# Designs tried in a protein design run: peptides against a protein of PDB entry 5A53. Part 61

Target 1, 230 residues: chain A of PDB entry 5A53
Amino acid sequence: LVENVKQALFIPGQSCNKNLHDIMVDLSALKKPDMKRFNRKNDIHPFEDMSPLEFFSEKNDCSLMVLMTSSKKRKNNMTFIRTFGYKIYDMIELMVADNFKLLSDFKKLTFTVGLKPMFTFQGAAFDTHPVYKQIKSLFLDFFRGESTDLQDVAGLQHVISMTIQGDFQDGEPLPNVLFRVYKLKSYKSDQGGKRLPRIELVEIGPRLDFKIGRIHTPSPDMVTEAHKKP

## One batch from the design tools (peptide)

Design b1_p27_2 (made by RFdiffusion4)
Fold by OpenDDE base, seed 4:
Structure b1_p27_2 (fold): chain B 230 residues (1-230), chain A 27 residues (1-27)
Amino acid sequence: as target 1 above (230 residues)
Amino acid sequence: HPKSWYLSEKHNEFEAELDEEFLETTM
């Protein structure tokens, strides 16, 4: 089954700032060609009224959305939204820490658009804790691209690494998620007549540390419907 | 709201064109 690639829509909120705009541009570049952006600010408050996002999902045929907002309480906030049948499935606020790096902060490396990244997840909570399970599911869904059975290993250019920043106990604040992007560089090493392909990982950006904010979880009925493969 | 839709379509078209043009200029 070739699952159609999920389209993403990036939306500047009313409180979107320059830093969030720059982050939006750099993060959305990883989703090309399956991405749209809005240039105008939209007054959307998804935890108060979800109907504007459902409307945008339907009108743009996008099952993924990212709303860019900033306030004193929720600085550099990226709200990630998924829809199913153009209805809100889940939402999560991920606030970008001030130590972020843009693509311009790294050595520019050319990459082919539309190639699927490999994902790595560091931290047991990605498989056990409901919030980190949602984050893992979201990012896999966001960047999975066309499900071709041919993972052409020859087409692997990018690695997205997601790391939980430290251990935590029940009732403690949830640690940040460290988002890192690497390009695979193949060097033909002519050392000693054996052409061993040396693969190096080079960070290309953006570099984002996500603080977890508010979460909306799907109803059990929506979970059941979304897992029904046609 | 209908005004948000009309603005969103025009912006999506314009940004899609810019992104295609940027991709062509970077190849």
Scores: peptide ipSAE 0.009, ipTM 0.480, DockQ to the pose 0.026
Fold by OpenDDE base, seed 5:
Structure b1_p27_2 (fold): chain B 230 residues (1-230), chain A 27 residues (1-27)
Amino acid sequence: as target 1 above (230 residues)
Amino acid sequence: HPKSWYLSEKHNEFEAELDEEFLETTM
């Protein structure tokens, strides 16, 4: 069963600023062709009322959404939302730190649209801590594209790296997640007659450091339903 | 006031806007 590629909807909130717009453009480019964007700002407060997001999920046939908002308390905030049956499954606020870099800050490298990225996760908490498990699951769902059992290694052009910025103890603020995108470059190094394919990773952007904000977790019933593959 | 909810643009219209925005930022 080829699982249908999950479609993403990017939504500028009422407080969306230029920086968030630019970040939205660059991040959505990595989701082409499986993304939509709203041109107009929508006054949505997902932690107060989720009904507008459920409406947008259904009307646009999108199981992934990103709401772009900014305030003094939550600067450069990207709320990532997943739906199941057009109902909110989970939400997480990821605030982009001011040290972000856009695609324009890197050497322009041509890439083929629609190729499945490889993911790398650095930090044990991605496999143990509930919040980082949700982040890992979210980004895998967001960028995996078609679930082909064949990792077409021949089609591997991009690596998305996600790193937890440091260690933390119970009761401490959760460390940022460092989001990095690399292109694989194969060099035929003619070093000494053995053509060993040298693969180099070149950063292509965007570069985003995510501060973790508010979280909505799915109900146990919805988890059970979402894991029931049809 | 009824919160006006906007529909997403078609992918082709979005690509055209992205290409225009990318062109404007590169000039």
Scores: peptide ipSAE 0.009, ipTM 0.469, DockQ to the pose 0.024
Fold by OpenDDE base, seed 2:
Structure b1_p27_2 (fold): chain B 230 residues (1-230), chain A 27 residues (1-27)
Amino acid sequence: as target 1 above (230 residues)
Amino acid sequence: HPKSWYLSEKHNEFEAELDEEFLETTM
């Protein structure tokens, strides 16, 4: 079954700033061609009223949305939203820490648009903790592209690495998620007459450390329905 | 109904540079 690639909509909120715009541009570039961006600011408060996002989901045929907002309490906040049947499935606030790096901060490397990233997840909590499970699910869903079995190895161009920043105990603040993007470079190393392909990972950006904010979890009914539909 | 805003048709200089480096493979 070729799953239709989920389209993403990037929405500048009213409080979107230059840094968050630049982050949006760079992150959305990894989602090309399956991405739309609004160029105008929208006054949306998804944890107060979700109806504008449901409207945008339906109107733009986008089951993925990212809302860009910034405040003193929630600086460089990317609210990731998923919809199912154009209804809000889940939401998570991921605030980009000030140590971010843009694509322009890295050596420019030719990149083919539309190739699927390989994902790596570092931290046991991605498989055990509900919030990190949601993050893992979200990013896999966001960047998995077209589900074609054959393209996965031949089209491997880049790796998205997501790391939980340190250990934590129950009741402690959730550690940040370190988002890193690497390009696979194949070098023909001439070692001893055998050209062994050397693969190197080169960071290409963006580099984002996500602080976890507010979360909206799906209803049990929506979970059941979302798992029934391929 | 919330007013949907316009899709960005115009890349800024940085977006244009990204688009030059990112080969759009039309699948």
Scores: peptide ipSAE 0.009, ipTM 0.430, DockQ to the pose 0.029; fails the geometry check
Fold by OpenDDE base, seed 1:
Formats: C-alpha cells, structure tokens, sequence
Structure b1_p27_2 (fold): chain B 230 residues (1-230), chain A 27 residues (1-27)
C-alpha cells in the first residue's frame, strides 16, 4: 500500500527573515522526506490572492504549504495552507512567539527520517472549538498523513505535543498553541533485578508557541469533496 | 493574463543546504 503521504512545500515569503528560515529548516526536517523547500523569496499574500499558492500546489504536487512571512502586525508568521485538487482548502496563520527554541538549543539526538510521530493534544477545545479543530486536523494531516492503523509502536521515535495555553471564554482572544517535540528514549532500569523498560520523553525541538492569526475555512462544497474518499 | 509570480532573484540570503533540487518553478 503506497501511503499517499501528503507532500509539504515550504515557501519563504518576501519578508522572510533569519529566524523564520531557521524555524522553517527545523520544522521541515520533521517532515522529511515528504517536503520541498524553496530557496528564493516569493511575494505572496495568501489572504489577498490565493492563486500563486494554487499554482505552486499544482506545479510541485504539494497539498500542504507553509508560507514564511514577518511584519510588525504578524511577526514570525507561518501561514499553513492545505489544498484539495490544487485549490485552497483552508489556511491558518500561526505566529511563532519570540521564546522559540531551535533543534540546536537541544541535545542532538539521532533521528530516523520518515517515521511518523505520535500526537498528543491537550485542551478540550481541540475537539469542540472550530479553530482548534482546524489546527488539530492540519497538524495530523501535515505530519501523519493518512492514518494507517498499523502504527508499529515498535517504530515510535517521537511525539508531537500540542497544548492550548490556558482556558478561554467566548469572545476572548484564542490562547496560543504550544508545539513541543519529544523523542522516546528507552532505558533499561535495573531496579530490583526486573529489567522494566523505562520510556523517557526527551524534548528535541523545535519549541514553538503559536499565536493564532487569520483563518480561511473551506467552503461547504470543498468539505464535502475532501471527505469523499476516492 | 496569468500573473507571473516572480521568484525574487535574491539567491544569497538563505544557506540552502544542498538538499535535492526542488523544482522551484521559475515562472
């Protein structure tokens, strides 16, 4: 079964900076081998004109895109885009807070390319609130692709944790989403002569706190078409 | 007119690790 793993395209916007580049490199490393990166900056404004992204989706055969932009209003902005049939399905702006950590800020651990992460979601709103449902759907789609039931637990290398930063009420600003990546480390603990496998989660990075920005939701027609399993 | 989305010519700012030649479709 050739898993139709969704390909991701990382696009530096015209306002992409060193921090965004470094974040792009580190985040895209988690998507290897199923990612492409542009080296050149592209002047794309997805909330004004989506047609460039549709063009790139088609030409690169990528149903996932990440546009890296930065402005005074939207600092360290990662616009996550999904396409269906090379048409924009949804978009979300996730602005990286200044407290981010890169892979270089953590202990270098060996990583096997192509292993699917386990996900953990903390916060009831991931299952109830439309925006957080979209974020959950996006990240699952981005890193897991199609869920094969046979997640060989033996192949589990890393965990992506996504946490909603605190409680919120209706009409309040949406709390940030805390993105964390952990590697599973198996220790043989010789406690009391029984070799119990101890699993420890070691943070490996990147560490990203996402502020939620603008959102484009799919049309009802596109939702219907995207849920039609071929 | 298909808006020619120009890849900005500023090559040098990103240390592209020489990973595989991703088809930057230069329009």
Amino acid sequence: as target 1 above (230 residues)
Amino acid sequence: HPKSWYLSEKHNEFEAELDEEFLETTM
Scores: peptide ipSAE 0.020, ipTM 0.500, DockQ to the pose 0.018

Design b1_p27_2_s1 (made by RFdiffusion4, then SolubleMPNN; from b1_p27_2, 16 letters changed)
Fold by OpenDDE base, seed 4:
Structure b1_p27_2_s1 (fold): chain B 230 residues (1-230), chain A 27 residues (1-27)
Amino acid sequence: as target 1 above (230 residues)
Amino acid sequence: APLSDYLRDEYNEERLKQDEEFFKLTS
C-alpha cells in the first residue's frame, strides 16, 4: 500500500515575527513539495480551541500543521499538530532557542526536492520517554511520509539529526532537542589509482535547538484508529 | 519595517525563490 505522503501546512499565528517567519521558510523547504504556507497571520490558540486547526486540516487536505507564535513566556514557538480524519491527534510546542542558524548562514548546496532524509536520533529517551517518543514519531511522520524499507542508498542526499541535550532524571526539566541537517557529499578521491568513494556530511541548516513546551496527547481510541492500517 | 511586512506575499515570494535556488525540482 503506497501510503500517500502527508501534506504539511505552515500557519503564521497572530504573534508571528520575522525570526519565526524565516525559520518557518527554511524548515518548510525541507518538506517540499508536500508543503503549503499561509502568507497571513491567523488568530489561532490551539490549546484553547482546536476547531480552527481541524477546519484548516480538512480544507487544505493537510494532516500535518505547524503554528508559529511568539510571546515572552513562549518565544519562537512552533506548535506541531497532527490530525487523523481531520481531527486533532496530537500537538507539541517546540520553542526555537535564540542561537538558531538559517540556511543563509551556511554554504548553499544544490538539493533535489522530494528525496527522503535519513533520520538519526541520539538519546535513549527517544525510545523510552513518552514526550521524546512523540517528538521522534512526529518528525519521522513529518519528513519520511511513506515508510519504504528500501531507502535506496543511491537516493540518500541528506540526514536529519535529532539529539537530546544531556541526561535528565524524573521530575527534572526536559532537555532541549538539537535539530541538525546535513548533506552527503561524495568525493571521488583518486588515491593511488583506486577511486575510493569518500562520503562527507556537511551541515546545510537550518540549525534549531527546540525547548519543549505544552503537549496534547491523543485519546486511546484515536491511537487505535490511527494504527489501523487499511 | 513593521512585522507585518515580513509576512507580505512579496517577502514570501522572495523566500520561495531563494528556496528554489537551494532545491532543484525533480523534472
Scores: peptide ipSAE 0.016, ipTM 0.502, DockQ to the pose 0.022
Fold by OpenDDE base, seed 5:
Structure b1_p27_2_s1 (fold): chain B 230 residues (1-230), chain A 27 residues (1-27)
Amino acid sequence: as target 1 above (230 residues)
Amino acid sequence: APLSDYLRDEYNEERLKQDEEFFKLTS
């Protein structure tokens, strides 16, 4: 069963600024062709009222949404939302640190649109801690593209790397997640007559350090329903 | 077209158009 590729909707909030807009454009480019963007700001407060997001999910047939907002308390905030049956499944605020880099800050490298990225996750908490499990699940869901059982190694063009920025203990603030995008370059290195294919990773952007904010977790009933639908 | 070539020409134009639309609607 070719699972239908999940569509993403990028929504500028009322407080969306130029930096967030630029980040939105660059991040959404990685989701092409399975992406829609609103051109107008929308006054949405997802942790106060989720109904507008459910409406947009249904109207645009998007099970993934990203709301772009910025305030003094939550600067450069990207709220990632997933829906199931056009109802909110989960939400997470990921605030982009000021050290971000756009695609224009990197060497322009040609890549094919629509190829599935390979993901790498660095940090044990991605497999053990509920919040980082949600982040891992979210980004895999967001950029997975067509579920082909064949990891078409021949089609591997880029890698998305997600790293937890250090260790943490219970009760401590959750470390940032470092988001990096690389292109695979195959070099025929003529090292001593053996053509060993050398694969190098070249960063292509965007570069985003995510600070974790507020989280909405799915109800047990919704988890059960989401797992029942193939 | 490769996304990077698309990113070079059409993306920049699309970005500029979106920036213009975004800023026109926000000004």
Scores: peptide ipSAE 0.028, ipTM 0.609, DockQ to the pose 0.018
Fold by OpenDDE base, seed 1:
Structure b1_p27_2_s1 (fold): chain B 230 residues (1-230), chain A 27 residues (1-27)
Amino acid sequence: as target 1 above (230 residues)
Amino acid sequence: APLSDYLRDEYNEERLKQDEEFFKLTS
């Protein structure tokens, strides 16, 4: 079964900077081999004109895109875009807080490229609130592609954890989403002469706290078409 | 230097190599 793994295109915007580049490189590494990166800045304003992104989606055969921009109002902004039939399905701005950590800030570990991460979601709003439902859907779609029920636990090497930072009420600003990546490390602990397999989660990075920005939701017609399994 | 040059400089190449070392393709 050729899993139709969705391809991601990472796009430096005109206002992309070193920090965003570093974040882009580290985040895209988790999407290898199913990613492309542009090495040139592109002047794209997705909430003003979506047509350039639709063009790039089609020309690169990528249904996932990440636009890297930064401004005074939207610092370290990663706009995540999904397309369906090379048309914009949804978009969400996720601004990386200044406390981010890169892969270089953690102990280097080896990874097998192409293994699907396990996800953990902390916060009831991931299942109830429309925005957090979109975020959950986006990240699952971005890193897992189509959910095969048979996650070969034997092939599990890393975990992506997403946590809503605190409780919130209606009308309050949406809390940040804490993005963390862990590697599973198996230890043989000799406790009392019995070799018990111990699994530890070791953070590997990147560490990203996402502030939620602007959102584009799909039209009801596009939702219907996207849920039609071919 | 404009980021366009940064994205093509030796730093980016080194970082890509480091990423490839960190995330090895199984041959």
Scores: peptide ipSAE 0.017, ipTM 0.460, DockQ to the pose 0.023; fails the geometry check
Fold by OpenDDE base, seed 3:
Structure b1_p27_2_s1 (fold): chain B 230 residues (1-230), chain A 27 residues (1-27)
Amino acid sequence: as target 1 above (230 residues)
Amino acid sequence: APLSDYLRDEYNEERLKQDEEFFKLTS
């Protein structure tokens, strides 16, 4: 069964700037070939009116969207949106901290387009806390699709690491999520005449620290319906 | 170059059609 890979649409908002554009380009490169980017700014405010996003989801046949906006209150804001039947399923604001690194800040390595990354998640809250569960689900859905199959090691090229930055208690601000991307590099090690394959992880970027903003969660009915459709 | 020129990707023609349709639906 050829799993239908979910398509992503990257949308510059009206307040999109050069930094957000550069981040968008670098992050979307990891989603190739299953990615579209708009080249014009759009006046979209998803927490006020979701209709424009539902329209774009349907017209572009994209169930994943990322809106790039920036304001004094929500600087470098990436709003991640998922749709089901071209209706909004969930949304989450992830604001990129100023310490971000682009692909140009790392050693350029050749890579094959279209290989799915493996994910690693660090922090118990990814499995227990509703917000971090949503983030985990979102990123897995964004880059891997609905595939539950063990990734063929022969096709493994990238590892995406997501780490919750520190511990937190109920009622405290949610810690940032640290997003890191690595490439697997194979070396032949000559140790005592035995050629053992050595694998090393090399960071390739982008490097993003996400501050969590506003969230829209699906209704229980939408959750049930989304899980019933194969 | 203006940010608009930097944002010009191959998706330009399909985007123009979608933007026009969106403005027609929201107007």
Scores: peptide ipSAE 0.019, ipTM 0.491, DockQ to the pose 0.015; fails the geometry check

Design b1_p27_2_s2 (made by RFdiffusion4, then SolubleMPNN; from b1_p27_2, 15 letters changed)
Fold by OpenDDE base, seed 2:
Structure b1_p27_2_s2 (fold): chain B 230 residues (1-230), chain A 27 residues (1-27)
Amino acid sequence: as target 1 above (230 residues)
Amino acid sequence: MPLSDYLRDQDNEAFAAQDEAFFEATS
């Protein structure tokens, strides 16, 4: 079953600022060609009323959405939303720390659109802790391109690295998730007459440190339904 | 082409058209 590539919709909220716009552009680039973006600000408050997002999901045929908002309490907030049957499945607020870097902050490298990233996850909590499991699932779902045959390794262009920033105990604030993007650069090393292919990872951006905010978890019924569709 | 240049040039034209079409359909 070729799973249809999930389409993403990027939505500027009413409080969207230039920094969030720039972050949105750079992050959405990694989702091309499977993304749409609104240019106009929309007054959406997903934790108060989810109906506008369900409407946008249906009208744009997008099962992934990112809402960009900023406030004093939730600065540079990217709300990631997934829908199932155009109904809200889950939501998570990921606030971008002020130390972010844009693609323009890195060496410009040639990039081919539509290639699936490889993911790396650093931190045991990505497999054990409910919130980090949701984040892992979300990002895999978000950037999971076409179901790649073995030809994927040959088409590997970039790696997305997600790291939990440090250890934490129960009851402590959840550490940030460090989002990094690397391009695989193949060098022919002429070292000693043996042309050994050397692969280097070059950071290409964006560089985002995500602070975890509010979360909406799916109902048990929606989980069951979402897993039944092959 | 550099990713940053690809982003800047394609983003302005294609997404302006999508936003207009959506607002026309929802207005």
Scores: peptide ipSAE 0.016, ipTM 0.561, DockQ to the pose 0.017
Fold by OpenDDE base, seed 5:
Structure b1_p27_2_s2 (fold): chain B 230 residues (1-230), chain A 27 residues (1-27)
Amino acid sequence: as target 1 above (230 residues)
Amino acid sequence: MPLSDYLRDQDNEAFAAQDEAFFEATS
């Protein structure tokens, strides 16, 4: 079963600002061609009423959504939403810290659209802690694109790195997730007449530090249904 | 084409059309 590539819808909320818009543009670029973006602001409060998002999911045939909002309490907030059968599956608020970098802040590199990123996750909590497991699942789901069986190394252009910023104990605030994007550059190193292919990682952006906000987890029934392979 | 330049040119036209189609469907 070639799982159809999940489509993403980027939605500017009523409080969307220029910085969030720029972040949205740069992040959505990594999802091309499998993304849609609204230009108009929408008054959506997903933790109060989820029905508008379910409507947008169905009307746009998008199982992934990102709502861009900003307030004093939740500055530069990207709410990531997944749907199953056009019903809300899960949601997570990821607030972008002010130290973000856009693609324009990095050296312009040629990029082929539509190539799948390789993911790397740094931090044991990505495999053990429920919130970080959700984040890992979300980002893998968001950017995996078409399930090609062959991780053809030839098709590997970029790496997305996600790092938990430091250690934490139970009851402590959850550390930020550091989102980084690198391009693989192949250099012919002429070291002593043997052209060894040297691969270097070059950061291309965007650079985002995500503060974790509110979370909505799926009901056990929805989990069971979503895992039912037809 | 640099990714940044590709993004700028393709985004404006494609997204304008999608917003209109959605606004018409929700109006």
Scores: peptide ipSAE 0.017, ipTM 0.596, DockQ to the pose 0.017
Fold by OpenDDE base, seed 3:
Order: C-alpha cells, then structure tokens, then sequence
Structure b1_p27_2_s2 (fold): chain B 230 residues (1-230), chain A 27 residues (1-27)
C-alpha cells in the first residue's frame, strides 16, 4: 500500500519568539519538501478551541501541524497536531529545553532533500507507555514520507534518534525525550590493506530535548475510522 | 549549499508563497 506523504504545516502562535522561530525553521527543514510554514503569528489556543487548526488543516491540505508558542508555564512549546479528515485526531505539547542546538551549531554538511530518515527509539516505554507510544507514532508519521518497501540502504542519509531520558515509575513526571539527528558518513578505512567500509554517525542537528506537556488523545470512533482507511 | 543555508533560503521563498496561497484560498 503506497501511503500518501502527509503534509505538515508549521504555525507561529501569537507568543512565538526568535528561538522558537529558529527551531521551527530547522526542524521543518527535515520535512521538506512536504511542509508549509506561516510567516505571520496566529492567535491559536488548541486546548481551548481546535476549530482554527481544523480550518488550517483543510485549507492547506495538511494532516500534520506544529504550533509554536511560548509562555512562563510552557516555554518553547511545540504543539504537534494530527488530523484525520481535517478533524483533530491527536495533540501533544513538546517543550524544547533551553539547551537546544540549531543546525548552525554543527558542521555544515550536504544534504539531499526528500530522503527518508531511519528512526531509532531508545527506551522500553516507547512500546509500552501510552504517551511515549503516541510520541513514537507521531514522529514516525511526521517524517517517514513515502512508504517505499525498498529499504534502499543506498538512499539512507540520516538517522533520527529519540531517547527517553532515564527510567521512571508510576506517578513520577515523564522523562524528557531526547531528539537527535545524525548523518551517515561512509569512510573507506585503509587499515592493514583490508578496505573495511566504516559507517560513522555525525550529528547534524537540530538537537532538541522535549519536555512532555498536555495531550489530547483521539476518540475511539476516530481511531476506528483512521484504521479503516488504507 | 550547506543544509542550514539551503533550508533558510528555500524557507523564505516557500513561506511567502504559502502565505499568499493561503490568503488567496481564504479570500
């Protein structure tokens, strides 16, 4: 089944600042060519009224959205939204910690737009805990692009790594998710006359530590409908 | 072109076109 590539819309909220703008630019770059961004700030409060986001989803034909807001309580907040039939499916707030790094903080590397990233997930909770399962699903859905069965290893240029920062127990705050992006570099090692292909992972950015905020989960009916449409 | 520069330059043009297309579609 060839799934259509989901389009993403990045939306500056009214409280969007320079740091969030820079993060938006760098993160959305990984979604090219399947992304749109607004230049203007929009007064959207998705946990109070979702209707503006549904409107934007329909008008821009985007099933993925990211709202950029910042407040004292929710600093550097990226609200990730998915829609189904232009209706809100799920939402999650991911707040970027102040230790973030932009692409400009790393060595400039050549990159081919449109190649599918490989994902790695570190932490058992990505498969067992509802919130981390949603995060895993979201990021896979966000960045997978075309489902080509051809694992063309030759087309693999970058890896997105997501790590849960430590263990946690029931009732404890959920650990941050560490988002890292690496480029694969192939080196021919001339050690001892045997040319062994060496693959190295080089971090290219952005580097984001996500603190988990508010979550909206889909209704059981929407889950059922989303699974029926291939 | 470095990814960071390519991303910034394409971004400004694509943003302008998308905002315009959105305003045209909503007007």
Amino acid sequence: as target 1 above (230 residues)
Amino acid sequence: MPLSDYLRDQDNEAFAAQDEAFFEATS
Scores: peptide ipSAE 0.023, ipTM 0.599, DockQ to the pose 0.018; fails the geometry check
Fold by OpenDDE base, seed 4:
Structure b1_p27_2_s2 (fold): chain B 230 residues (1-230), chain A 27 residues (1-27)
Amino acid sequence: as target 1 above (230 residues)
Amino acid sequence: MPLSDYLRDQDNEAFAAQDEAFFEATS
């Protein structure tokens, strides 16, 4: 079964800066080969007019998009967009905190392209709170693609960890989501003549702390249609 | 290959493909 892996399009907005560009490059690398990027800045304001994104979704056959913008109010903003039938399904602004780390900040490791990451989610709100449910769904769609039942454990190289930064109550600002990427390393332990395989997780980057911004939720009709198509 | 080298090499190829994809998207 050729899994229809969702294609992603990375779009630099008019206010895209060097840091966002670098983050875009590093994050998009995890989506290769199922990723396209624009090299030119585009004047797109998705919460004002969604039509340019729908146009790009259709023309590039991408159901996932990431718009890179930065302003005084929304610094290092990654707007994640999903489309269904080339129409906007949902959007979420995730602003990258200044403490981010690029792949270059970590030890150089060999990478095999096209391997599906395993996901881990830390925080009950990923299963209960609408916003964190959307984030969970988004990132699963973005990097995992269609879940083949055969988690080829033999092919598992990467773990993406998403953690809600602390507890929160109703009416409080939503805690950041901590995005971390690890590589599995197998070591032969020489303890006692039995070479037990030891697996270690090594952070490989990027390291991103996401502040949650504006959200667009799908219409009930679009939710119904999206669930009908397997 | 190292991830950094993969990124750089793919960026060069992707830039060419990006110009094409952008042109196709905007034409």
Scores: peptide ipSAE 0.015, ipTM 0.530, DockQ to the pose 0.018

